Peptides against a protein of PDB entry 1EMU. Designs and how they scored, part 24

Target 1, 132 residues: chain A of PDB entry 1EMU
Amino acid sequence: PPYLKWAESLHSLLDDQDGISLFRTFLKQEGCADLLDFWFACTGFRKLEPCDSNEEKRLKLARAIYRKYILDNNGIVSRQTKPATKSFIKGCIMKQLIDPAMFDQAQTEIQATMEENTYPSFLKSDIYLEYT

## One batch from the design tools (peptide; made by RFdiffusion4, then SolubleMPNN)

Design b1_p12_5_s3 (from b1_p12_5, 5 letters changed)
Fold by OpenDDE base, seed 3:
Structure b1_p12_5_s3 (fold): chain B 132 residues (1-132), chain A 12 residues (1-12)
Amino acid sequence: as target 1 above (132 residues)
Amino acid sequence: DELLEEAIKEGE
């Protein structure tokens, strides 16, 4: 069953809509839902290839991601990303150089945080175990 | 915000 694959890798969990739903519920209870939302926001942002029709949308989205997750010094995403990574993102925003990969490093760092902390905890949680 | 919600959904 799919829930066994979720325990094999975070990738398998994040590729499954039911897995995502349960994991998000768990993270909300832990006050860490922003980790997952940021990760998916970065993926969604990267999918928007630069073109005339989406240039303004991409800039607005980059700013929204920056303001919600990076600029908020009290946020969990900000606390779990390196200063150099946050500075780079800030630079991109200020210069309006919005490359599809501008959040890649931050996404990697947040993924590592989930791999090392929240994902293992999820597999030990009542939410996951009761589902199995 | 709606734009951010759309991006999250697109990422999933």
Scores: peptide ipSAE 0.806, ipTM 0.969, DockQ to the pose 0.965
Fold by OpenDDE base, seed 2:
Structure b1_p12_5_s3 (fold): chain B 132 residues (1-132), chain A 12 residues (1-12)
Amino acid sequence: as target 1 above (132 residues)
Amino acid sequence: DELLEEAIKEGE
Protein backbone atom coordinates (compact mmCIF):
# COMPACT_ATOMS: atom_id res chain seq x y z
CA PRO B 1 0.00 0.00 0.00
CA PRO B 2 1.04 3.63 -0.53
CA TYR B 3 1.77 4.26 3.15
CA LEU B 4 4.59 1.71 3.00
CA LYS B 5 6.14 3.58 0.10
CA TRP B 6 5.97 6.77 2.18
CA ALA B 7 8.27 5.15 4.72
CA GLU B 8 10.80 4.27 2.03
CA SER B 9 11.12 7.72 0.45
CA LEU B 10 10.20 11.31 1.24
CA HIS B 11 9.65 11.73 -2.48
CA SER B 12 6.97 9.04 -2.38
CA LEU B 13 5.27 10.81 0.50
CA LEU B 14 5.32 14.17 -1.26
CA ASP B 15 4.00 12.64 -4.49
CA ASP B 16 0.84 11.37 -2.77
CA GLN B 17 -2.06 13.67 -1.90
CA ASP B 18 -3.02 11.58 1.12
CA GLY B 19 0.58 11.53 2.25
CA ILE B 20 0.87 15.30 1.86
CA SER B 21 -2.29 15.83 3.88
CA LEU B 22 -1.13 13.69 6.78
CA PHE B 23 2.39 15.11 6.73
CA ARG B 24 1.07 18.68 6.71
CA THR B 25 -1.18 17.92 9.66
CA PHE B 26 1.80 16.56 11.55
CA LEU B 27 3.98 19.55 10.66
CA LYS B 28 1.29 21.99 11.79
CA GLN B 29 1.23 20.33 15.19
CA GLU B 30 5.01 20.71 15.33
CA GLY B 31 4.85 24.36 14.28
CA CYS B 32 6.88 23.78 11.13
CA ALA B 33 4.35 23.49 8.30
CA ASP B 34 6.20 26.32 6.54
CA LEU B 35 8.92 23.84 5.58
CA LEU B 36 6.49 21.92 3.41
CA ASP B 37 4.68 24.96 2.06
CA PHE B 38 7.97 26.56 1.07
CA TRP B 39 9.11 23.37 -0.66
CA PHE B 40 5.92 23.23 -2.72
CA ALA B 41 6.01 26.97 -3.39
CA CYS B 42 9.48 26.58 -4.89
CA THR B 43 8.26 23.77 -7.11
CA GLY B 44 5.25 25.78 -8.20
CA PHE B 45 7.42 28.77 -8.94
CA ARG B 46 9.86 26.74 -11.03
CA LYS B 47 6.96 25.47 -13.16
CA LEU B 48 6.22 29.00 -14.35
CA GLU B 49 8.17 29.36 -17.59
CA PRO B 50 9.51 32.85 -18.25
CA CYS B 51 7.55 34.76 -20.88
CA ASP B 52 6.15 38.23 -21.44
CA SER B 53 2.68 37.21 -20.31
CA ASN B 54 3.74 36.00 -16.86
CA GLU B 55 6.79 38.14 -16.12
CA GLU B 56 4.96 40.35 -13.64
CA LYS B 57 3.33 37.35 -11.98
CA ARG B 58 6.67 35.58 -11.59
CA LEU B 59 8.26 38.64 -10.02
CA LYS B 60 5.38 39.08 -7.60
CA LEU B 61 5.48 35.43 -6.64
CA ALA B 62 9.24 35.49 -6.09
CA ARG B 63 8.81 38.52 -3.85
CA ALA B 64 6.02 36.81 -1.94
CA ILE B 65 8.13 33.71 -1.32
CA TYR B 66 11.06 35.87 -0.28
CA ARG B 67 9.04 38.01 2.13
CA LYS B 68 7.13 35.11 3.67
CA TYR B 69 9.91 32.59 4.19
CA ILE B 70 13.37 34.12 3.65
CA LEU B 71 13.09 37.63 5.07
CA ASP B 72 11.38 36.47 8.27
CA ASN B 73 14.34 35.86 10.57
CA ASN B 74 12.11 34.20 13.14
CA GLY B 75 10.69 31.72 10.63
CA ILE B 76 11.78 28.12 10.49
CA VAL B 77 12.63 28.33 6.77
CA SER B 78 14.93 31.28 7.37
CA ARG B 79 16.61 29.49 10.28
CA GLN B 80 17.17 26.37 8.18
CA THR B 81 18.63 28.11 5.12
CA LYS B 82 22.24 29.23 4.90
CA PRO B 83 23.11 32.94 4.92
CA ALA B 84 24.74 32.72 1.49
CA THR B 85 21.60 31.14 0.06
CA LYS B 86 19.38 33.83 1.51
CA SER B 87 21.74 36.55 0.28
CA PHE B 88 21.63 35.13 -3.23
CA ILE B 89 17.83 35.14 -3.24
CA LYS B 90 17.76 38.69 -1.92
CA GLY B 91 20.13 39.70 -4.69
CA CYS B 92 17.88 38.17 -7.34
CA ILE B 93 14.89 40.04 -5.96
CA MET B 94 16.72 43.36 -5.76
CA LYS B 95 18.14 43.00 -9.27
CA GLN B 96 14.85 41.61 -10.61
CA LEU B 97 16.74 38.63 -12.04
CA ILE B 98 14.02 36.05 -11.63
CA ASP B 99 15.39 32.77 -12.94
CA PRO B 100 13.16 29.69 -12.52
CA ALA B 101 15.96 28.04 -10.55
CA MET B 102 16.58 30.92 -8.13
CA PHE B 103 15.09 29.00 -5.17
CA ASP B 104 16.66 25.63 -5.99
CA GLN B 105 19.42 25.80 -3.40
CA ALA B 106 17.04 26.94 -0.68
CA GLN B 107 14.61 24.17 -1.60
CA THR B 108 17.43 21.64 -1.38
CA GLU B 109 18.42 22.87 2.06
CA ILE B 110 14.84 22.73 3.33
CA GLN B 111 14.43 19.27 1.84
CA ALA B 112 17.53 18.15 3.74
CA THR B 113 16.04 19.58 6.93
CA MET B 114 12.88 17.55 6.41
CA GLU B 115 14.85 14.41 5.57
CA GLU B 116 16.93 14.70 8.71
CA ASN B 117 14.27 15.74 11.21
CA THR B 118 10.56 16.10 10.49
CA TYR B 119 10.20 13.23 8.02
CA PRO B 120 11.67 10.60 10.37
CA SER B 121 9.60 12.03 13.21
CA PHE B 122 6.47 11.79 11.08
CA LEU B 123 7.06 8.09 10.54
CA LYS B 124 7.11 7.65 14.32
CA SER B 125 4.05 9.83 14.89
CA ASP B 126 0.62 8.70 16.00
CA ILE B 127 -0.80 10.33 12.88
CA TYR B 128 1.14 8.03 10.58
CA LEU B 129 1.02 4.90 12.72
CA GLU B 130 -2.73 5.11 13.28
CA TYR B 131 -3.21 5.51 9.54
CA THR B 132 -1.36 2.27 8.87
CA ASP A 1 -1.51 35.54 0.08
CA GLU A 2 -3.53 34.21 -2.82
CA LEU A 3 -0.62 34.12 -5.25
CA LEU A 4 1.49 32.14 -2.81
CA GLU A 5 -1.33 29.72 -2.07
CA GLU A 6 -1.77 29.13 -5.78
CA ALA A 7 1.93 28.38 -6.20
CA ILE A 8 1.87 25.91 -3.32
CA LYS A 9 -1.10 24.16 -4.88
CA GLU A 10 0.60 24.01 -8.26
CA GLY A 11 3.65 22.52 -6.60
CA GLU A 12 1.68 19.69 -5.07
Scores: peptide ipSAE 0.804, ipTM 0.969, DockQ to the pose 0.967
Fold by OpenDDE base, seed 1:
Structure b1_p12_5_s3 (fold): chain B 132 residues (1-132), chain A 12 residues (1-12)
Amino acid sequence: as target 1 above (132 residues)
Amino acid sequence: DELLEEAIKEGE
């Protein structure tokens, strides 16, 4: 069953709508749902290929991601991303150079945080175990 | 933020 695949890899969990729902519920209870939202926001942003028709939208979205997750020094995403990574993102925003890959390193670092902490905890949680 | 919500949904 799918829930067993979720225990084999974070990728399997994040590729399943039911898995995402349960994991988000768990993260909300732990006060760290921003990790998952940021991860998906980065993926959604990267899917927006640059073109004349979406240039303004992409810039606005990049700024929104930056302001909510990177600029907030008290946020969990900011605390779990490296200074050089945050500095690079800030530079992209300031220069208005909005490459589809500008959040890739930050997404990787947040993914590592989930892999090492919240994902293992989720597999031990009542939410997951009661689902099984 | 509507743009952010849309991006999250598109990422899922």
Scores: peptide ipSAE 0.805, ipTM 0.969, DockQ to the pose 0.964
Fold by OpenDDE base, seed 4:
Structure b1_p12_5_s3 (fold): chain B 132 residues (1-132), chain A 12 residues (1-12)
Amino acid sequence: as target 1 above (132 residues)
Amino acid sequence: DELLEEAIKEGE
């Protein structure tokens, strides 16, 4: 069953709508749902192919991601991303150089945080175990 | 933020 695959890799969990739902519920209880939202936001952003018709949209979205997750020093995403990574993102925003990959390093760092902390904890949680 | 919500949904 799918829930067994969730325990094998974070990737499998995040590729499953039921898995995402349960993991999000868990993260909300832990006060760190922003990790998951940021991760998905980065994926959604990267999927937007640069073109004349979506330039403004991409810039606005990049700014929104930056303001909510990177600039907020009180947020868990900001605390779990390296200063150099945040500085690079800030530079992109200030220069309005919005490359589809501009959040890749930050996404990788947040993914590592989930892999090392929240994902293992989820697999030990009542939410997951009761589902099995 | 609607734009951000849409991006999250698109990423899922």
Scores: peptide ipSAE 0.804, ipTM 0.969, DockQ to the pose 0.968

Design b1_p12_5_s4 (from b1_p12_5, 5 letters changed)
Fold by OpenDDE base, seed 2:
Structure b1_p12_5_s4 (fold): chain B 132 residues (1-132), chain A 12 residues (1-12)
Amino acid sequence: as target 1 above (132 residues)
Amino acid sequence: DELLEEAIREGE
């Protein structure tokens, strides 16, 4: 069953709508749902193909991601991303150099944070265990 | 933020 695959890899969990729903519920209780939302926001951003019709939308979205998750020094995403990574993103925003991969390093760092703490904790949570 | 929420949905 899918829930067994969720325990084998974070990727399997994040590729399943039911898994995402349960994991988000768990993260909200832990006060760190922004980790997951940021991860998906980065993926959604990267899917936007650069073109004339998308230029303004991509810039606005990049700014929104930056202001919501990176600029907020008290936020969990900001605390779990390296200063050099945040500085790079700020530079892209200021220079209006909006490459589809501009959030890749930050996404990797947040993924590592989930792998190291919240994902293992989720697999031990009542939310997951009661589902199984 | 509607744009951000849309991006999250597209990422999922």
Scores: peptide ipSAE 0.802, ipTM 0.969, DockQ to the pose 0.949
Fold by OpenDDE base, seed 3:
Structure b1_p12_5_s4 (fold): chain B 132 residues (1-132), chain A 12 residues (1-12)
Amino acid sequence: as target 1 above (132 residues)
Amino acid sequence: DELLEEAIREGE
């Protein structure tokens, strides 16, 4: 069953809509749902092709991601990303250089945070265990 | 933020 695959890798969990739903519920209870939302926001952003039709949307989205997750110094995403990474993102926003990969490093760092803490905790949670 | 919510959905 899919829930066994979720325990094998975070990737398997994040590729499953039911897995995502349960994991998000768990993270909300832990006060760190922003980790997952940021991760998916970065993926969604990267999927937007840089072209004339998407230019305004991409800039607005980049700014929204930056303001919500990076600029908030008290936020979990900000606390779990390196200063140099946040500085790079800020630079991209200020220069309006919106490359599809501009959040890649931040996404990697947040993924590592989930791998090391929240994902293992999820597999030990009542939410996951009751689902099994 | 609708734009951000849309991006999250597209990422999933």
Scores: peptide ipSAE 0.804, ipTM 0.970, DockQ to the pose 0.947
Fold by OpenDDE base, seed 1:
Structure b1_p12_5_s4 (fold): chain B 132 residues (1-132), chain A 12 residues (1-12)
Amino acid sequence: as target 1 above (132 residues)
Amino acid sequence: DELLEEAIREGE
């Protein structure tokens, strides 16, 4: 069943809508749902193809991601991303150079955080175990 | 933020 695949890899969990729902519920209880939301926001952003019609929208979205998750020094995403990574993102925003890959390093670092901490904890949680 | 919410949905 799918829930067994979720225990085999974070990728399997994040590819399943039911898995995402349960994981998000768990993360909310832990006060760190922003990790998952940021990860998906980065994916959604990268899917937007650079073109004349999307230029303003992409810049606005990049700014929103930056302000919500990177600029907030008290936020869990900010705490779990390296200073050099945050500085690079800030530079892109300031220069208005909005490459689809500008959040890739930050997304990787947040993914590593989930892999090392919240994902293993989720598999031991009542939410997951009650589902099984 | 509507744009952010949309991006999250599209990422999923």
Scores: peptide ipSAE 0.804, ipTM 0.970, DockQ to the pose 0.948
Fold by OpenDDE base, seed 4:
Structure b1_p12_5_s4 (fold): chain B 132 residues (1-132), chain A 12 residues (1-12)
Amino acid sequence: as target 1 above (132 residues)
Amino acid sequence: DELLEEAIREGE
């Protein structure tokens, strides 16, 4: 069953809509749902291939991600990303150099945070265990 | 932010 796959890898959990729903519910209870939303936002952003027609949209989205998750010093994403990574993103925003990969390092760092902390905790949570 | 919400949905 899918829930067993979720316990084998975070990737399997995030590839399943039911898994995502349960994990998000858990993260909200823990006050760290922004980790997951940021991770998906980065993926969604990267899917937007640069072209003349979406330049403004991509810039606006990059700024929204930056303001919501990176600039917020009180946010969990900001606390779990390295200063050099945040500085690089800020530089991209200020220079308006919006490469599809500009959030890749931040996404990797947030993924590592989930792998090391929230994902293992989720597998021990009542939400997951009651589902099984 | 609708744009951000859309990006999250597209990422999923």
Scores: peptide ipSAE 0.802, ipTM 0.969, DockQ to the pose 0.950

Design b1_p12_6_s1 (from b1_p12_6, 5 letters changed)
Fold by OpenDDE base, seed 3:
Structure b1_p12_6_s1 (fold): chain B 132 residues (1-132), chain A 12 residues (1-12)
Amino acid sequence: as target 1 above (132 residues)
Amino acid sequence: SSIEEEVLNSLL
């Protein structure tokens, strides 16, 4: 069953809608759902190919991601991203240089945080174990 | 994906 694959890798978990749902529920209870939301925001943002018609939308989204997750010093994403990474993103926003990959490093760092902490904890959680 | 869209839409 799919839940066995979820235990093999975070990638497998995040490729499964049911897995994502359970994982997000767990993260919400732990007060760290922003990790996953930010991760998906980055993925979604990167998929938006730059063109004249979506330039304003991409800028607005980039600013929103920045303000919600990076600028908020009390947020878990901000606490789990390196200062240099946050500074780079800030620079992109200030200069309005909105490259699709501008959040890649931050996403990598947040993914590492999940891999090292929340993902293993999820596999030990009542939410996951009761599902199995 | 649906989740990506939901997250992005929630930001705007």
Scores: peptide ipSAE 0.684, ipTM 0.955, DockQ to the pose 0.924
Fold by OpenDDE base, seed 5:
Structure b1_p12_6_s1 (fold): chain B 132 residues (1-132), chain A 12 residues (1-12)
Amino acid sequence: as target 1 above (132 residues)
Amino acid sequence: SSIEEEVLNSLL
């Protein structure tokens, strides 16, 4: 069953709609749902290939991601990303150099945070165990 | 994915 695959890797969990739903519920209870939302925002943003017609939209999205998750020093994403990574993103925003990969390092760092902390905890949670 | 789009749209 799919829930067994979820325990094998975070990747498998995030590829499953039911898995994502349960994991997000767990993260919300832990006060750290922003980790997952940011991760998906980064993935979605990277898929938006730059062109003349979507340049303004991409800039707006990049700014929104930056303001919501990176700029907020009290936010969990900001606390779990390295200063150099945040500075790089800020630089991209200020220079309006919006490369599809501008959030890649931040996404990697947040993914590592989930892998090391929230994902293992999820597998021990009542939410997951009751589903099995 | 639908989740990615949902998150992105929520930011605009």
Scores: peptide ipSAE 0.685, ipTM 0.955, DockQ to the pose 0.873
Fold by OpenDDE base, seed 4:
Structure b1_p12_6_s1 (fold): chain B 132 residues (1-132), chain A 12 residues (1-12)
Amino acid sequence: as target 1 above (132 residues)
Amino acid sequence: SSIEEEVLNSLL
């Protein structure tokens, strides 16, 4: 069953709508749902191919991601990303150089945070165990 | 994905 695959890798969990739903519920209870939302925001942003017609939209999205997750010093994403990574993103925003990969390093760092902390905790949670 | 779009749209 799918829930067994969820325990094998975070990737498998994030490829399953039910898995995502349960994991997000868990993260919300832990006050760290922004980790997952940021991760998906980065993935979605990277998929937007740059062109003349979507330049404004991409810039707006990049700024929104930056303001919500990176600039917020009280946010868990900001606390779990390295200063150099945040500085790079800020630079991209200020220079309006919006490369699809501009959030890749931050996404990697947040993914590592989930892998090392919240994902293992989820597998020990009542939410997951009761689902099995 | 639908989740990605939902998250991105929530930022606009």
Scores: peptide ipSAE 0.690, ipTM 0.955, DockQ to the pose 0.872
Fold by OpenDDE base, seed 1:
Structure b1_p12_6_s1 (fold): chain B 132 residues (1-132), chain A 12 residues (1-12)
Amino acid sequence: as target 1 above (132 residues)
Amino acid sequence: SSIEEEVLNSLL
């Protein structure tokens, strides 16, 4: 069953709608749902290929992601991303150089945080175990 | 995906 695959890799969990739902519920209870939301925001943003018709939208989205997750020093995403990574993103925003990959390093760092902490905890949680 | 769009739209 799918829930066994979820225990094999975070990737398998994040590729499954039911898995995402349960994991997000768990993260919300732990006060760290922003980790997952940021991860999906980065993925979604990267899929928006630059063109004349979406330039303004992409800029707005980039700024919004930056303000919500990176600029907020009290946020878990900000606390779990390295200063150099945050500085790079800030630079992109200030220079208005909005490359689809501008959040890649931050996403990688947040993914590592989930891999090392929240994902293992999820697999030991009542939410996951009761589902099995 | 739907969740990606949901998250992004929530930011606008």
Scores: peptide ipSAE 0.689, ipTM 0.955, DockQ to the pose 0.866

Design b1_p12_6_s2 (from b1_p12_6, 6 letters changed)
Fold by OpenDDE base, seed 3:
Structure b1_p12_6_s2 (fold): chain B 132 residues (1-132), chain A 12 residues (1-12)
Amino acid sequence: as target 1 above (132 residues)
Amino acid sequence: SSIEQEVLESLL
């Protein structure tokens, strides 16, 4: 069953809608759902192909991601991303240079945080174990 | 994906 694959890799978990739902519920209870939300925001943002018609939308989204997750020093995403990474993103926002890949490094760092901490904890959680 | 869109939409 799919839940066995979830235990094999975070990638498998994040490719499964049911797995994502359970994992997000767990993260919310742990006060760190922003890790996953940011990860998905980055993926969604990267998928938006830059063109004249969506330039304003992409800028607004980039600013929103920046303000919610990067600029907030009290947020878990901000605390789990490196200063140089946050500085780069800030620079992109200030210069309005909105490359689809501008959040890639931050996403990588947050993914590593999940891999090392919250994902293993999830596999030991009552939420996951009761599902199995 | 649906989740990606939901997250992005929640930001605007």
Scores: peptide ipSAE 0.686, ipTM 0.957, DockQ to the pose 0.867
Fold by OpenDDE base, seed 1:
Structure b1_p12_6_s2 (fold): chain B 132 residues (1-132), chain A 12 residues (1-12)
Amino acid sequence: as target 1 above (132 residues)
Amino acid sequence: SSIEQEVLESLL
């Protein structure tokens, strides 16, 4: 069943709508849903290829992602991303160089955080175990 | 995906 695949890899969990729902519920209870939301924001942003018609929208989105998750020093995403990574993103925003991959390193670091902490904890949680 | 769009739209 799918829930067994979720225990095999974070990737399998994040590819399943039911898995995402349960994991997000768990993260919300732990006060760290921003980790997952940021991860999906990065993926969604990367899929928006630059063109004349979406240039303004992409800039607005990049700024919003930056302000909500990177700039907030009290946020969990900010605390779990390296200073050099945050500085790079800030630089992109300031120079208005909005490459689809500008959040890739930050996403990688947040993914590592989930892999090392919240994902294993989820597999031990009542939410997951009661689902099985 | 729908969740990606939901997250992005929530930022605007």
Scores: peptide ipSAE 0.688, ipTM 0.958, DockQ to the pose 0.864
Fold by OpenDDE base, seed 4:
Parts: C-alpha cells; structure tokens; sequence
Structure b1_p12_6_s2 (fold): chain B 132 residues (1-132), chain A 12 residues (1-12)
C-alpha cells in the first residue's frame, strides 16, 4: 500500500496526494506547514518556462515567494535557510534575474530540514500511524 | 501539479 512507500522516502510521500495531505496536516500542527508549501512553490516556479508573455508574472511570483518565505525572519523557512542562500535570492530579485532555478538551493535546504526533522517525526505521529 | 498551482496562486 502507498503508506508503506511513504515510509521508504520523502519523495514517495510527496508524490502521493493522500500522503501530502496527511503530512501537511501534521506540519500545520507543528507550526511548520510553510516548509512544504515553500517546497511546492519552488517546484511550481521552476516549471514555469521563461518567455516574454510570463516574464512579469514570474517576477511577481518570485517576489512573492521571497517576501513570504525568505524575507520573513519569523518564518520557519527563513530560519531553516542559510544567510548566503537568502542573500542570493535577494540579489536575483533586486537585479530582476529570475532564473527558474533561483530557489533551488533554498528548496534543497528546506528539503533537508524536512528529511532530518519533520518527515521522521511524521512517521512516528498518530496521524500516520492511525492511517496505517 | 494541482498542489503547486494552488500554492503559487495563493501568492498572487
């Protein structure tokens, strides 16, 4: 069953809508749902292929991601990303150099945070265990 | 994906 795959890798969990739903519920209870939302925002953003017609939209999205998750010093994403990573993103925003991969390092760091902390905790949670 | 779009749309 899918829930067994969720325990094998975070990737498997994030590829399953039910898994995502349960994991997000868990994260919300832990006050760190932004980790997952940011992760998906980064993935979604990277999938937006640059073109003349979406340049302004991509810039707006990049700024929004930056302001919501990176610039917010009280946020879990900001606390779990390296200063150099945040500075790089800021630089991209200021220079309007909006490469699809501009959030990749931040996403990697947030993914590592989930892998090391929230994902293992989720697998020990009542939410997951009661589902199994 | 749907989730990705939902997150992105929530930012605009």
Amino acid sequence: as target 1 above (132 residues)
Amino acid sequence: SSIEQEVLESLL
Scores: peptide ipSAE 0.684, ipTM 0.957, DockQ to the pose 0.869
Fold by OpenDDE base, seed 5:
Structure b1_p12_6_s2 (fold): chain B 132 residues (1-132), chain A 12 residues (1-12)
Amino acid sequence: as target 1 above (132 residues)
Amino acid sequence: SSIEQEVLESLL
């Protein structure tokens, strides 16, 4: 069943709607749902290819992601991203150089945080175990 | 994906 694949890799978990729902519920209880939301925001943003018609929208989205997750020093995403990574993102925003890959390093760091902390905890949680 | 779009749209 799919839940067994979820235990094999975080990637498998995040490719499954049911898995995502359960994991997000768990993260909310732990006060760190922003990790997952940021991860998905980065993926979605990267898929928006630059063009003349969407440049303003992409800039607005980039600014929103930055303000919500990176700029907030008390936020879990900010705490789990390296200063150099945050500075790079800030630079992109200030210069209005909005490359599709501008959040890639931050996403990688947040993914590592999930892999090392919340994902293993999820697999030991009552939410996951009761589902199995 | 649907989730990606939902998250992005929630930011605007």
Scores: peptide ipSAE 0.683, ipTM 0.957, DockQ to the pose 0.869

Design b1_p12_6_s3 (from b1_p12_6, 5 letters changed)
Fold by OpenDDE base, seed 3:
Structure b1_p12_6_s3 (fold): chain B 132 residues (1-132), chain A 12 residues (1-12)
Amino acid sequence: as target 1 above (132 residues)
Amino acid sequence: SSIEEEVLESLL
């Protein structure tokens, strides 16, 4: 069953809607759902191909992601991303240079945080174990 | 994905 694949890799978990739902519920209870939300925001943002018609939308989204997750020093995403990474993103926002890949490094760092901490904890959680 | 869209929409 799919839940066995979830235990094999975070990638498998994040490719499964049911797995994502359970994982997000777990993260919310742990006060760190922003890790997953940011990860998906980055993926969604990268998928938006730049063109004349969506330039304003992409800028708004980039600013929103920046303000919610990067600029907030009290947020878990901000605390789990490196200063140089946050500085780069800030620079992109200030210069309005909105490349689809501008959040890639931050996403990588947050993914590593999940891999090392919250994902293993999830596999030991009552939420996951009761599902199995 | 649906989740990606939901997250992005929640930001605007």
Scores: peptide ipSAE 0.662, ipTM 0.949, DockQ to the pose 0.922
Fold by OpenDDE base, seed 2:
Structure b1_p12_6_s3 (fold): chain B 132 residues (1-132), chain A 12 residues (1-12)
Amino acid sequence: as target 1 above (132 residues)
Amino acid sequence: SSIEEEVLESLL
């Protein structure tokens, strides 16, 4: 069953809508849903190929991601990303150099945080165990 | 994905 695949890898969990829903619920209870939301924001942003028609929209989105997750010093995403990574993103925003991959390093760091902490905890949670 | 779009739309 799918729930067994979720325990094999975070990737399998995030490829399943039911898995995502349960994991997000768990993260919300732990006060760290922003980790997952940021991860999906980065993935979605990277898929937006630059063109004349979406340049302004991409800039607005990049700024929004930056302001919500990176600039907030009290936020869990900010606390779990390295200063150099945050500085790089800030630089891209200030220079208006909006490369599709500008959040890749931050996404990698947040993914590592989930892999090492929240994902294992989820597999031990009542939410997951009661589902199985 | 649907989740990606929802998150991005929530930022606008």
Scores: peptide ipSAE 0.670, ipTM 0.950, DockQ to the pose 0.869
Fold by OpenDDE base, seed 4:
Structure b1_p12_6_s3 (fold): chain B 132 residues (1-132), chain A 12 residues (1-12)
Amino acid sequence: as target 1 above (132 residues)
Amino acid sequence: SSIEEEVLESLL
């Protein structure tokens, strides 16, 4: 069953709608749902191929991601990303250099945070265990 | 994905 795959890798969990739903519920209870939302925002953003018609939209999205997750010093994403990573993103925003991969390092760091902390905790949670 | 789209839309 899918829930067994979720325990094998975070990737498997994030590829499953039910897994994502349960994991997000868990994260919300832990006050760190932004980790997952940011992760998906980065993935979604990277999939937006640059073109003349979406340049302004991509810039707006990049700014929004930056302001919501990176610039917010009280946020879990900001606390779990390196200063150099945040500075790089800020630089991209200021220079309007909106490469699809501009959030990749931040996403990697947040993914590592989930892998090391929230994902293992999720697998020990009542939410997951009661589902199994 | 639907989740990605939802997250991005929530930012606009």
Scores: peptide ipSAE 0.668, ipTM 0.950, DockQ to the pose 0.869
Fold by OpenDDE base, seed 5:
Structure b1_p12_6_s3 (fold): chain B 132 residues (1-132), chain A 12 residues (1-12)
Amino acid sequence: as target 1 above (132 residues)
Amino acid sequence: SSIEEEVLESLL
């Protein structure tokens, strides 16, 4: 069943709607749902290829992602991203150089945080175990 | 994905 694949890799978990739902519920209880939301925001943003018609929208989205997750020093995403990574993103925003890959390093760092901390804990959680 | 769209839309 799919839940067994979820235990094999975080990637498998995040490719499954049911898995995502359970994991997000768990993260909310732990006060760190922003990790997952940021991860998906980065993925979605990267898929928006630059063109003349969407430049304004992409800039607005980039600013929103930055303000919500990176700029907030008390936020879990900010705490789990390196200063150099945050500075790079800030620079992109200030210069209005909005490359599709501008959040890639931050996404990688947040993914590592999930891999090392919340994902293993999820697999030990009552939410996951009761589902199995 | 649907989730990606939902997250992005929630930011605007």
Scores: peptide ipSAE 0.661, ipTM 0.949, DockQ to the pose 0.873

